# Peptides against a protein of PDB entry 3MAZ: the designs that were tried, part 106

Target 1, 99 residues: chain A of PDB entry 3MAZ
Amino acid sequence: VLNPMPACFYTVSRKEATEMLQKNPSLGNMILRPGSDSRNYSITIRQEIDIPRIKHYKVMSVGQNYTIELEKPVTLPNLFSVIDYFVKETRGNLRPFIC
Target 2, 99 residues: chain A of PDB entry 3MAZ as posed
Amino acid sequence: VLNPMPACFYTVSRKEATEMLQKNPSLGNMILRPGSDSRNYSITIRQEIDIPRIKHYKVMSVGQNYTIELEKPVTLPNLFSVIDYFVKETRGNLRPFIA

## One batch from the design tools (peptide; made by RFdiffusion4, then SolubleMPNN)

Design b2_p29_6_s1 (from b2_p29_6, 12 letters changed)
Fold by OpenDDE base, seed 5:
Structure b2_p29_6_s1 (fold): chain B 99 residues (1-99), chain A 29 residues (1-29)
Amino acid sequence: as target 1 above (99 residues)
Amino acid sequence: MAVIEPESSNPEEQRKQNGESLRYIRENT
């Protein structure tokens, strides 16, 4: 299956993403969703190291690239690379939510 | 069920917290 968007992308709200991650934690813990503005996105995660925690990250469209809103911003060429970054930087702790 | 992390109204502080959260996950995995 070749998707134009990452497999963990869902057209859902912040609330719905949170509910999805809480309802089925075995399916993954990371969702990509639309942001408030056109061409912007948000990453919602449910990490479970000590206790379950919900966190949101902004992914801003900048030209043809995407910038993750971190202290040291990370700019990547596409949304697939954004997902790969979150997986790699957390040593595989974060995994795309696939239903 | 899950703790919703507080967000800062200060963009610089929020960006700092975002980076720290990913480092936390990495260091505890």
Scores: peptide ipSAE 0.697, ipTM 0.932, DockQ to the pose 0.904
Fold by OpenDDE base, seed 3:
Structure b2_p29_6_s1 (fold): chain B 99 residues (1-99), chain A 29 residues (1-29)
Amino acid sequence: as target 1 above (99 residues)
Amino acid sequence: MAVIEPESSNPEEQRKQNGESLRYIRENT
């Protein structure tokens, strides 16, 4: 079975993700990337509410689900749902970075 | 050019900041 990754997933480092978001802000402001561990991931965002700010979030693989490391952890069934959560939770402010 | 937000070495504090950051975005969108 084929399990595709979200369009905003890139095999890049934290630094590279930051550079991508800063160079082309019109393409989106959210990137999904590999985490420190093989099956974990990280979300990097660049929001511009007041001044541009870069933030990173951990997305931990737990069993067949994924947990976003927030004060109140959010567990979702797949990475597409994770991206959807960030979009909906921010009322569309965050948008997947698409090259 | 963007401000890189500092991260806490304390996991609980970091998770708190993460949640607050998303709420901040929501409330200002």
Scores: peptide ipSAE 0.700, ipTM 0.933, DockQ to the pose 0.906
Fold by OpenDDE base, seed 4:
Structure b2_p29_6_s1 (fold): chain B 99 residues (1-99), chain A 29 residues (1-29)
Amino acid sequence: as target 1 above (99 residues)
Amino acid sequence: MAVIEPESSNPEEQRKQNGESLRYIRENT
């Protein structure tokens, strides 16, 4: 029983996510994927403001919420909100990868 | 093609870099 997941969620590894983003940059630049631990996730992005750069962010399951591991941690109620946060905080630069 | 940004073995430093990276994107968008 798995609750609905964001459209940019893929059951892929860090390497596979990187390859997906590099192969089809027009489809988006942000992927949500399983983390190293159960119930945790990671966000992989490919930003190209100056040169293409790959970054990974930890999204930790904390109780029934999720915490984005930033300098000032951000806790949100679901994974959809996590995606929305990344989009909003980057003024739309980050967009979910939809294939 | 893409540059893989170095990650820190120090969790606090990594969280700092993560925050800075998002701010960088925002400020340059």
Scores: peptide ipSAE 0.696, ipTM 0.930, DockQ to the pose 0.908
Fold by OpenDDE base, seed 1:
Structure b2_p29_6_s1 (fold): chain B 99 residues (1-99), chain A 29 residues (1-29)
Amino acid sequence: as target 1 above (99 residues)
Amino acid sequence: MAVIEPESSNPEEQRKQNGESLRYIRENT
């Protein structure tokens, strides 16, 4: 079975992603979703260190790569790598939401 | 329920906050 998109990708809005993460926190805390523009994406997270917090990150399509909009931008070759980056950079705190 | 982190209309400031948020998670995990 081909899996062209990460398992935590859902065709949902910002609002819907927030609701999904809040409703079932045990399933993960990170969702990849379409951005406002066709070739761009967004990451929505629900971190729960002190209190639950919702945050969104832009993932911009640049050529054949993807750039995470951070102070020091991170460019990666595919969306799977983008998900891996968020997992690794947070020492596993962020986990893909698998529904 | 969950705190919605504020977003800045200044792209540079927003990118800074994005980076800081990930670092915060890492440092407190």
Scores: peptide ipSAE 0.700, ipTM 0.933, DockQ to the pose 0.911

Design b2_p29_6_s2 (from b2_p29_6, 17 letters changed)
Fold by OpenDDE base, seed 3:
Order: C-alpha cells, then sequence, then structure tokens
Structure b2_p29_6_s2 (fold): chain B 99 residues (1-99), chain A 29 residues (1-29)
C-alpha cells in the first residue's frame, strides 16, 4: 500500500521540470520530483520576484522522515509537510505546480 | 527565459545559499 504523493509531484527529470515551469508559469512555480538517489527527492522552483530564476533544493530521506537541505536543515514527517513548508516560509510566493 | 543558477560544488555552501534564497523570497513577497 502506497501513500499518496503531493499533487505537485511529477516523475520528471531536472530538465523536464524546468521546462514545465517555464512553459506554464500560471499553473504554479514549484515541482517535487525524484532525486538522483533512491528515496530522495528534489524541489525545483521558478521564482520571478525580479527576473525568473530556476533553483533546486534537495529533500533527503532520513529514516521515515524527510530533511530539506538548508543551512539549518528542516526535518518533516512526510512530503506533504515539505510542500507546506515551502509555501508557508515564502508567504505563498511558492505555489505547487498543478496541471 | 529563466536564469539557471550554477550549482555549488561545496555541499555546505550550497545549503547556506539555499537557506538564503528562501529567506530572500520571503522578504520580497
Amino acid sequence: as target 1 above (99 residues)
Amino acid sequence: DAVIVPEEKDPEKERKKNGEDLEYIRKNT
């Protein structure tokens, strides 16, 4: 039995995620995708406060939790919480990409 | 076209920049 994934999760490469966000910015600016290593993930964002910028964040599986790779790492119990963190910490600037 | 930020090879430097990036977004939203 598999738990559901966040709506902004797509089984896409870094390149594909970038293209998705660039093609339809009105659908959101944040994608969760598989990482290069098993059980790890990456968050790709396209923020455009001044000019559009593409950045990636590592989300590492640690035990049964997930850690966002920041200077001060943030560990959360599930991927939904990871998405919520990015939304809340950016005051809603980051929005999950929903197509 | 979006700017593709070059990846930092030093993992600690990358983590630091990642945190600063999110803070930047928050402060400018």
Scores: peptide ipSAE 0.654, ipTM 0.920, DockQ to the pose 0.885
Fold by OpenDDE base, seed 2:
Formats: sequence, C-alpha cells, structure tokens
Structure b2_p29_6_s2 (fold): chain B 99 residues (1-99), chain A 29 residues (1-29)
Amino acid sequence: as target 1 above (99 residues)
Amino acid sequence: DAVIVPEEKDPEKERKKNGEDLEYIRKNT
C-alpha cells in the first residue's frame, strides 16, 4: 500500500495534466504526476508571470529521497517536501492544484 | 491558450533552463 500522496498528485499523463491546468487555473497551477518509470515523478506547472507557460520538471527517486532535476539538483526526503519546495522557491506563485 | 515550452533534447540544457525558469518566477512574483 502506498503512503499518502500530496493533494496535488494525480495519476494523469503529461497531456492530461496540461489540460487540467489550462481548464481550471483558479484551482492551482502545479500538478504532481507519475513519471515514465515506476518510482519517478514529474511536476507540471502553468505559470502566468507574463503569458501562460507550461513546464515540466523531473523528480527522480534516489534511494529513500527524491531529487528535483535542476542544474543544481535539490534532494528532499519525501514528495510533500518536493511540493513545499516549489511553493517556497517561487514565493507562493506556484500553488498545488486542488481539484 | 498556454504556451507549451519546447523541451530541450539535451538533458543538461533542460536542467539548466528549468532552474533558471524557477528563479525567474521567484524574481518576478
């Protein structure tokens, strides 16, 4: 049995996540979803600083932790921390999509 | 509607761009 997942986790494809964020931007702009591999995940965001932009980030399972694939990788102990990181690092611009 | 940013085929360049994008969001929020 899987441990509890962040509220913005959905078992959707990249395409579906994009459509969800575009359809209901008022519900949030960040989705956590399964990656191409069993233990990996992806973060899909729709930011609106100037114009709406869709971006995807890889979250790789490394041992018991998770690493966000950035130039300067960020390793965190769980997926909740991953979500918190995206919120904090963007000063609240990114918010979990709550459907 | 939203602009789907084309992915870089080079994983190293993609990681770099992704980091820069998050920083951009922070600085412009």
Scores: peptide ipSAE 0.641, ipTM 0.926, DockQ to the pose 0.898
Fold by OpenDDE base, seed 1:
Structure b2_p29_6_s2 (fold): chain B 99 residues (1-99), chain A 29 residues (1-29)
Amino acid sequence: as target 1 above (99 residues)
Amino acid sequence: DAVIVPEEKDPEKERKKNGEDLEYIRKNT
């Protein structure tokens, strides 16, 4: 099967992504969305360890790879690997938003 | 198909503070 984009990818704004995650927490807590005016992307998460917290991460297209903008940047070969990184790094706390 | 809507970017300082929250999530999960 050919899946060009992760299932949690939506063509939404930062604000709309935040609202989606807030309205339906049971569907997941992580959204991949397009960056503005570029081939870059953003990750919006809503984690609930203590209180609900919304965070955004920039995912920059670098050649054929993607770099997550962190204090210590992480470079991965595709967007599926980016999603996998967020899931594994948080030991399953983050889950892709599926609707 | 969904229409791509504009993204208003966070201030640089806000993005900077988000750079270490994954570790927080990992340690507190």
Scores: peptide ipSAE 0.217, ipTM 0.672, DockQ to the pose 0.293
Fold by OpenDDE base, seed 5:
Structure b2_p29_6_s2 (fold): chain B 99 residues (1-99), chain A 29 residues (1-29)
Amino acid sequence: as target 1 above (99 residues)
Amino acid sequence: DAVIVPEEKDPEKERKKNGEDLEYIRKNT
C-alpha cells in the first residue's frame, strides 16, 4: 500500500532544496526530500532567527515507521507526522515549503 | 547567502546538535 507524500516533499537533491528555500523564503522554509538510500529521507530547513542557516535532518525508515535522527530519536508512523513534528516542535517557525 | 552548517561526521554529535537547534528555534519563536 502506497501512501501519498507530504506537500513539501520534492524529489530534489540537497543542493536543489537549499536553492529552493533561499530563492523563495516566503513559500516556506522546510523541504522533505529523498535520502541517499531508498526509504530514507532528509529534511532541509532554512532558518532566519539570527542569520540565515541551512540545516539537514535525517529521517530513517525503521520497519513501518520513520525515525528523526535527533539526540533523542523521534519515531513516527508516517511522513506526514514527521512534518507535523517539525512544525509543532518549533511552534510554527518551520513551515512546509509549498510552491 | 545563508550559512551552510558544516556536517558533523560523528553521528552522535550530529544528532545532538540537531536537537539543540530545534530547541533553539522553539525558544526564539
Scores: peptide ipSAE 0.577, ipTM 0.902, DockQ to the pose 0.902

Design b2_p29_6_s3 (from b2_p29_6, 16 letters changed)
Fold by OpenDDE base, seed 2:
Structure b2_p29_6_s3 (fold): chain B 99 residues (1-99), chain A 29 residues (1-29)
Amino acid sequence: as target 1 above (99 residues)
Amino acid sequence: MAVEVPESKDPEEERKRNGEDLEYIRKNT
């Protein structure tokens, strides 16, 4: 049994996540979803600066931690911290999608 | 509706663009 997951985690594909964010932008603009590999995840966002843009980020399981694939990698202890990072680093622009 | 940002086939370049993207969001929020 999986431990508790962030509220914006959904077992959806890349395409489904994109559709969810486009259909209900008022519910948030960030989704955490399973990655293509067993213990990896992806973050899908829909930001509206200038024009609506969809982007995906890789969150890789490394040992007991998670690393966000950025130029300057960020390693965090759990997925809740990963979500918090995206919120904080974008000064609240990114918000978890709550369906 | 929304434009999907093209991904680079080069992992290093993609990581670079990922960081720049988040920074852009922050600076324009």
Scores: peptide ipSAE 0.752, ipTM 0.955, DockQ to the pose 0.911
Fold by OpenDDE base, seed 5:
Structure b2_p29_6_s3 (fold): chain B 99 residues (1-99), chain A 29 residues (1-29)
Amino acid sequence: as target 1 above (99 residues)
Amino acid sequence: MAVEVPESKDPEEERKRNGEDLEYIRKNT
């Protein structure tokens, strides 16, 4: 049982997330989904700079916080903040997928 | 339709690529 999740969270696989983003790009380009391990998550994006690209980021549960797996790791207090980080750091290029 | 970016088996290299990707998006937005 999970607490309230961001609107762009879907209980989907890597493949399903990719298909969702490709089918309806106007609805957003970023999905949060369960990771392969309990309490961990993945962010799947579809960016359209140059050519369309799909990439997956790991979001690791660390205590009561979440760490985005970057060269300089970013630790945030909740998943809403994680989504906000991706939006702000890309100047709004990444937008949560809402259907 | 979209190209899936290959992942590195080296976690340190993957973290580096992740940061570079986000920076690329930011700079080209």
Scores: peptide ipSAE 0.752, ipTM 0.955, DockQ to the pose 0.892
Fold by OpenDDE base, seed 1:
Structure b2_p29_6_s3 (fold): chain B 99 residues (1-99), chain A 29 residues (1-29)
Amino acid sequence: as target 1 above (99 residues)
Amino acid sequence: MAVEVPESKDPEEERKRNGEDLEYIRKNT
């Protein structure tokens, strides 16, 4: 069984991702989507601590790995690990959007 | 509805904010 992309990956724009997360918050609050350049990606999240907030993170393709654009960059071997990182780092607050 | 967090035009500052945001979520979960 081959699964090349995480279940929360959608070929949507920044705007569409935001709309998806706002429309059905019960389905999850994290979407992986294509970035501005090929092989790069973006993570769009909708967290609702205090008030709902939308934020986007850059995931840059570096060789065969992926680097999350943070002050202290995090490099991971695949996109599944990227999703896992966001889930674990937020102690489960962020969950992949599944529809 | 949801508020879009404004992005910094300075990529270095944006990377800093990204880390702080995740930490904030973690600490308040």
Scores: peptide ipSAE 0.752, ipTM 0.955, DockQ to the pose 0.897
Fold by OpenDDE base, seed 3:
Structure b2_p29_6_s3 (fold): chain B 99 residues (1-99), chain A 29 residues (1-29)
Amino acid sequence: as target 1 above (99 residues)
Amino acid sequence: MAVEVPESKDPEEERKRNGEDLEYIRKNT
């Protein structure tokens, strides 16, 4: 039995995610996508505080949890919590891409 | 068009920059 995925999850490549965010910035600026390795994920963001910048974050599966690859790593129980973390920690600057 | 931020080949350095960039977004929002 599979749990549902966050609404901003898309089975797209790094390149495709970048193109999606650039084409329709009004729909959000954060995408969750499959990582290069099985069971891992990546978060692609397009922030535009000064100029538009694309950045990718690694979300690694660790047991039944997920760890965001930061200097001080953050481990969360599910991918919904991962999305919530990015939204909360950026005071709503990052918004899930919904199309 | 957006500029893609280059990634460090050093995983520890990349993790450090990731944290700093998120903090930057927070502080400037």
Scores: peptide ipSAE 0.748, ipTM 0.954, DockQ to the pose 0.908

Design b2_p29_6_s4 (from b2_p29_6, 15 letters changed)
Fold by OpenDDE base, seed 3:
Parts: C-alpha cells; structure tokens; sequence
Structure b2_p29_6_s4 (fold): chain B 99 residues (1-99), chain A 29 residues (1-29)
C-alpha cells in the first residue's frame, strides 16, 4: 500500500525544479523533490520579490517522521504536513507548484 | 526513483542556495 504524495511533489533534480519554477511562476513557487538519499527529500523554493532567489531545504526521514532542516529543526509526521508547514509558516507566501 | 543532489564546483554558491530559515520569507509576506 502506497500513500499519495503531495501535489507539488515531482521526481526532478535540483536543476529541473529550479527551471520549472522559473518557467511558470504563476503555478506556484515551491516544489518537493527527491533528495540525495531515497529516504530523504528536498524543498525548492523561488522568491521573486526583488530578484529571483532560489533556496533548497532538506527534509530528512527520521524514523516514520520527517525533519525539516532549519536552524531550529521541525519534525512532522508526513510530507503533507511538511508542505502545510511551509505554507503556514510563510503566511501563504510559499505556494505549492501545481501544473 | 531518487534523484541525487547535483555537485557544485563552487561550494560557496551551493551554500548560498541552502535554506536555513523561513523567517525572511514570512517577513516578506
């Protein structure tokens, strides 16, 4: 039994994610993608307030949970919660990329 | 299928792209 992935999840590289966000900024500014390890993920975001700025966040599998690698790490039970956290904590500035 | 993170020839450029906080993003809202 496989659980669904968030809608903004794409099996793309860091480079490809950046290109996706650059090409269609109106579709969102946040992508979830596979990390370097099969158990880990990365969040790629693109801010465009002044100039385009790309950031990548690590989402590490810890047991059955996921930890967002921030200055103060945040552990959440699933990837949907991870996406929700990024949206809520940025007060909606980050929007999942949906194409 | 897992996608490995690309290797940067310039580690400083890679570090600049590493996110450490969401505060700046929240404050820009």
Amino acid sequence: as target 1 above (99 residues)
Amino acid sequence: MAVEEPEFEDPEEERKQNGESLKEIRENT
Scores: peptide ipSAE 0.500, ipTM 0.811, DockQ to the pose 0.235
Fold by OpenDDE base, seed 1:
Structure b2_p29_6_s4 (fold): chain B 99 residues (1-99), chain A 29 residues (1-29)
Amino acid sequence: as target 1 above (99 residues)
Amino acid sequence: MAVEEPEFEDPEEERKQNGESLKEIRENT
């Protein structure tokens, strides 16, 4: 079984991702989407602790790996690991958007 | 393929905010 992209990957714009997350919060709060470059990606998340908050993270392709643009960058071997990182780092607060 | 506008003019500020956001998310869990 080959699955080249995480289930929460959608070929949508930043705006569309935001709309998807706000329309169906119960389906998840994290989307992976294409970046400005064909080899780069962005993560869009929606927090809803007190008020809705949208954040975007750059995921840069570096060789065969991916680097998440954070204050302290994190490099991972694939996009599945990137999604896993966001889930684990937030102790499950972030969940991939699945529709 | 989607093209997105930059969130921040300064990449350093964007990275800093991203890092802080993850910490905040973890702490709010």
Scores: peptide ipSAE 0.231, ipTM 0.695, DockQ to the pose 0.352
Fold by OpenDDE base, seed 2:
Structure b2_p29_6_s4 (fold): chain B 99 residues (1-99), chain A 29 residues (1-29)
Amino acid sequence: as target 1 above (99 residues)
Amino acid sequence: MAVEEPEFEDPEEERKQNGESLKEIRENT
């Protein structure tokens, strides 16, 4: 059984996540969702500075930690830290989607 | 569970794009 998940975690597909963010942008612009494998995840974001931009980031389980697949990968101890990282690194531009 | 299709054919290009995206998001705050 999985430990408690971040509030912005939803068991949705890539397409569904995109649609959720498009439909209710006021609720946030970042969601965590299952990846193609059981222990991996993906982050979907929707930035709307000039035009809507959808991005997807891989979050890979590595031992007891999680690695965000960036040009310079970042390894964190849990999924809560992963969400915090995205919020912090974007200086609050990204906010977890709370439905 | 449905298999997630890759956004990019080259995984290295995907990682590079992801890194650039975060930087751009921060800079546009």
Scores: peptide ipSAE 0.270, ipTM 0.697, DockQ to the pose 0.363
Fold by OpenDDE base, seed 5:
Structure b2_p29_6_s4 (fold): chain B 99 residues (1-99), chain A 29 residues (1-29)
Amino acid sequence: as target 1 above (99 residues)
Amino acid sequence: MAVEEPEFEDPEEERKQNGESLKEIRENT
């Protein structure tokens, strides 16, 4: 069973994701993208509190779940939950990039 | 599509950095 991808998912590279976020910050600051492996993903974010800051997070496929590579890894059942986690954990500071 | 290069030499350092990042982001809200 295949579920649809989150709206902020784009088949872009790390560089392209960075450029997207820099070009249109009003559309959001978080992108989900393919990782180096077909079953893995990455989250790219852009913060601009003092200076622009780009960061990337690994989202690893583990069995039928996904693990966000954090100091304390978080395992979630699907990519929608992954996006939700980033939004909630940052109290809405991170918003999915929608164009 | 370009292949993503590893950002960190040590996976543990990467995870640590990621964890700290989310905390900072939350605090900046």
Scores: peptide ipSAE 0.240, ipTM 0.688, DockQ to the pose 0.387

Design b2_p29_7_s1
Fold by OpenDDE base, seed 2:
Structure b2_p29_7_s1 (fold): chain B 99 residues (1-99), chain A 29 residues (1-29)
Amino acid sequence: as target 1 above (99 residues)
Amino acid sequence: SPVELKLPSEEELKEREKKREEELKKLLE
C-alpha cells in the first residue's frame, strides 16, 4: 500500500489539532500538520506522563530530508521516520492519532 | 519512564529564526 503521508497527518491548524487530541485522547496523542505558510510541518503532542501537556514541534523540510527543531536538531529521511522517531524516543508513550 | 522531547528555548528559537531569515535573504539577493 502506497501511503504518501503518515496516518496521523491532518490538514488542521494548531488550535484544531489541540482540540482533536483533547477530545479523543484514546485515539492517540500525536498529530502531524501543515506549517503555517511553508513546505514545512508541525507536530502537536499531548503527553500524559504526569499531567496533560500540549507541545508543538517544528519539522523543517531540508532538501529531501526533514529536521525536527529540537535543542539538538534531528534530521530524518522522511515524515514516516519523523513519526517513528517520536514514538521510539518516548518508548511508545506517543502514538499517532488515528480517526 | 518515557523520555520527553525537549523544546528549544524561546531564545534559541529566535536565534534560529533569525539565522534562517538571513540565509533566505542571501538566497534571494
Scores: peptide ipSAE 0.033, ipTM 0.454, DockQ to the pose 0.823
Fold by OpenDDE base, seed 4:
Structure b2_p29_7_s1 (fold): chain B 99 residues (1-99), chain A 29 residues (1-29)
Amino acid sequence: as target 1 above (99 residues)
Amino acid sequence: SPVELKLPSEEELKEREKKREEELKKLLE
């Protein structure tokens, strides 16, 4: 079956997302979650290049596209592309959290 | 080794915007 949302999407809060990533790092280090009462989303990551670091990124729904809120914003056509962007930009360091 | 994503977090961006607003307010006072 075709999933309309990326596999790493979970309807969880910021706190829950952080706990998920911390408890099972072997399952991945990136999750996509709902934004605050809106059509927007957030990405929570747990990188551990040197030490574990939790960071959150805002993904804004703009028209039919999505914009990742960065110093230099990046606009992509869909959420799958957003996930791919994070994976490719980090050369695979970030991996979608899959339960 | 994998490239680290050195990008500002959502909270960092919000704080930067807040700071800019405060600085602008002071300038306009």
Scores: peptide ipSAE 0.033, ipTM 0.455, DockQ to the pose 0.337
Fold by OpenDDE base, seed 3:
Structure b2_p29_7_s1 (fold): chain B 99 residues (1-99), chain A 29 residues (1-29)
Amino acid sequence: as target 1 above (99 residues)
Amino acid sequence: SPVELKLPSEEELKEREKKREEELKKLLE
């Protein structure tokens, strides 16, 4: 059995993703969601370092790869790698939301 | 609304950037 999308992928809007993360923070703090009108995606996170902060990141589909739009853009081969990057780069601070 | 993640140190960032450039080159081949 192969999963075509990461477990934290949900077909939800920016607003819905925010609500999901706020209502059940124990289930994770990172959601992957589709872009509005494109083949692209977005990552929504909720970090509780000092105060709860919601942030969104664009994940652009470029050819067969994906580019996370940061100050220094990061290109990865698939969406699973994108999720892995967010987890590893934050040293486990971000965890995929598993509902 | 693009925002930044926690970035590593300046030196570590340079090393990772170099590695990413090499990996990107491979992906484009």
Scores: peptide ipSAE 0.033, ipTM 0.528, DockQ to the pose 0.074
Fold by OpenDDE base, seed 1:
Structure b2_p29_7_s1 (fold): chain B 99 residues (1-99), chain A 29 residues (1-29)
Amino acid sequence: as target 1 above (99 residues)
Amino acid sequence: SPVELKLPSEEELKEREKKREEELKKLLE
């Protein structure tokens, strides 16, 4: 069944997302979660390039699109594209957390 | 607090998209 949300989306807090990624790194290292504001989201990642590092990104709903809050913001048409962007731009280093 | 990755800008993404479309057009010619 095709869902309106990416498979790595979970209705969890920042803390819970961090714990999920730390406990089961084999399942992936990227989680999409609801933000503090309605219709906004956050992405939590756990990269292990050198040492494990937890990072968070804001994904702001702008009209019908989504903007990743970076020094140079990136706007994408949907949340699936947001996830795909993180995967592709890291050359597969980031993988959606699927449990 | 948010932590940033080194990711391309929206303009860069648009340029890449345009380039891919142009390359696809050439490929299909």
Scores: peptide ipSAE 0.039, ipTM 0.479, DockQ to the pose 0.067

Design b2_p29_7_s2
Fold by OpenDDE base, seed 3:
Structure b2_p29_7_s2 (fold): chain B 99 residues (1-99), chain A 29 residues (1-29)
Amino acid sequence: as target 1 above (99 residues)
Amino acid sequence: APVELKLPSKEELEKREKERAEKLKELLE
């Protein structure tokens, strides 16, 4: 079976995503979720280096690609690449939340 | 004829490393 969305994608709100990450940190610290009334998405992460810290990133759908809204935007071909980017660029610090 | 394969210059490598460091900082800090 070919899944069109990454395993860490959940149809949840910003608040729900935060709660999921807080309740089961051992399952991962990154969630991909739908944007509000749009074709775009958002990434929610939870860091626990020193104290719990939640951050959200916008993933904008641009044509057939996706752009992560950062100081210097990053454009990737698909959502799987977006997840891979977050994992690799953080050297494994971020891991997809898998139930 | 075969296309020449060019490796990134020292300057390009340093630029890429700096950019990666900035991204890491933005994502985790």
Scores: peptide ipSAE 0.256, ipTM 0.718, DockQ to the pose 0.025; fails the geometry check
Fold by OpenDDE base, seed 5:
Structure b2_p29_7_s2 (fold): chain B 99 residues (1-99), chain A 29 residues (1-29)
Amino acid sequence: as target 1 above (99 residues)
Amino acid sequence: APVELKLPSKEELEKREKERAEKLKELLE
């Protein structure tokens, strides 16, 4: 049976996601999580080029699509595409956290 | 200001890590 959600989706809070990424950076640096009391989601990432940096992005459910809240919003057809977008736009720098 | 998805590429990361490794070696030799 196909998974309805990306492999890096976890039902965790913002804080928990941050801790997961910090504790096991070798497993990936990107987590998709549910939004607070909503049908929306959030992406938490951890960069470590110079110093550890945690950032969160809102992924808003709009109709049958999803919009990543950025200066220039990006709308995608599904959450898998959202994950793909983050991977491709960073040329592989971001990788889904898989434990 | 809204957040923009502009992060160092994988290649950039690898380059920087390599440079740091070389610097570390130089300092500790």
Scores: peptide ipSAE 0.029, ipTM 0.544, DockQ to the pose 0.033
Fold by OpenDDE base, seed 2:
Structure b2_p29_7_s2 (fold): chain B 99 residues (1-99), chain A 29 residues (1-29)
Amino acid sequence: as target 1 above (99 residues)
Amino acid sequence: APVELKLPSKEELEKREKERAEKLKELLE
């Protein structure tokens, strides 16, 4: 059985995502969530190097692809690739939050 | 090519964690 959405996708708000990551950091530090009333999404991450740092990235649906809103935008074919991108680019620092 | 997300790697974090653990061990033992 293949889930059409990444395992770290949750229908939660920005606030809820932040709380989830803060409460259970051992389960991962990255959550994919829906955008407000749109086909867009957002990635919420929690870094804890020195002090806790929460960041949110916008993932825009463009045609059949998705563009991560970064200084240098990155376009990928699907949400699974988006998650993979965050994991690989941070060399494993970011890991999908799995409950 | 430069990475878009400049965050500490898992390896770097593990290294820091190991150093912390060793310091703790030194103080407690």
Scores: peptide ipSAE 0.030, ipTM 0.563, DockQ to the pose 0.032
Fold by OpenDDE base, seed 4:
Structure b2_p29_7_s2 (fold): chain B 99 residues (1-99), chain A 29 residues (1-29)
Amino acid sequence: as target 1 above (99 residues)
Amino acid sequence: APVELKLPSKEELEKREKERAEKLKELLE
């Protein structure tokens, strides 16, 4: 079955996403969620290399692409590529949250 | 200010991956 959105996409708030990641860290540490009143999205991650750390990244819809708001912005063609970027860039440390 | 992704060491990555796998096995098996 084809899904129009990445498997780690959930229609949840920032708070809910944080709780999801904290409650079941074994299921993954990255969630894609909708932005507020827009076609933008946010990525919430929970890293615990040293200590548990929650971070949020803005994924801005720009034309037909998406730009991850970083010091050096990264533009990608679709949300699947966005998720792939986070996984590959971190050498697999970030994994989509699948429940 | 925009947040950046910081890469951990390969050693730490492997440790975390193994830990996650073990936890998942414990929960689902």
Scores: peptide ipSAE 0.020, ipTM 0.507, DockQ to the pose 0.037

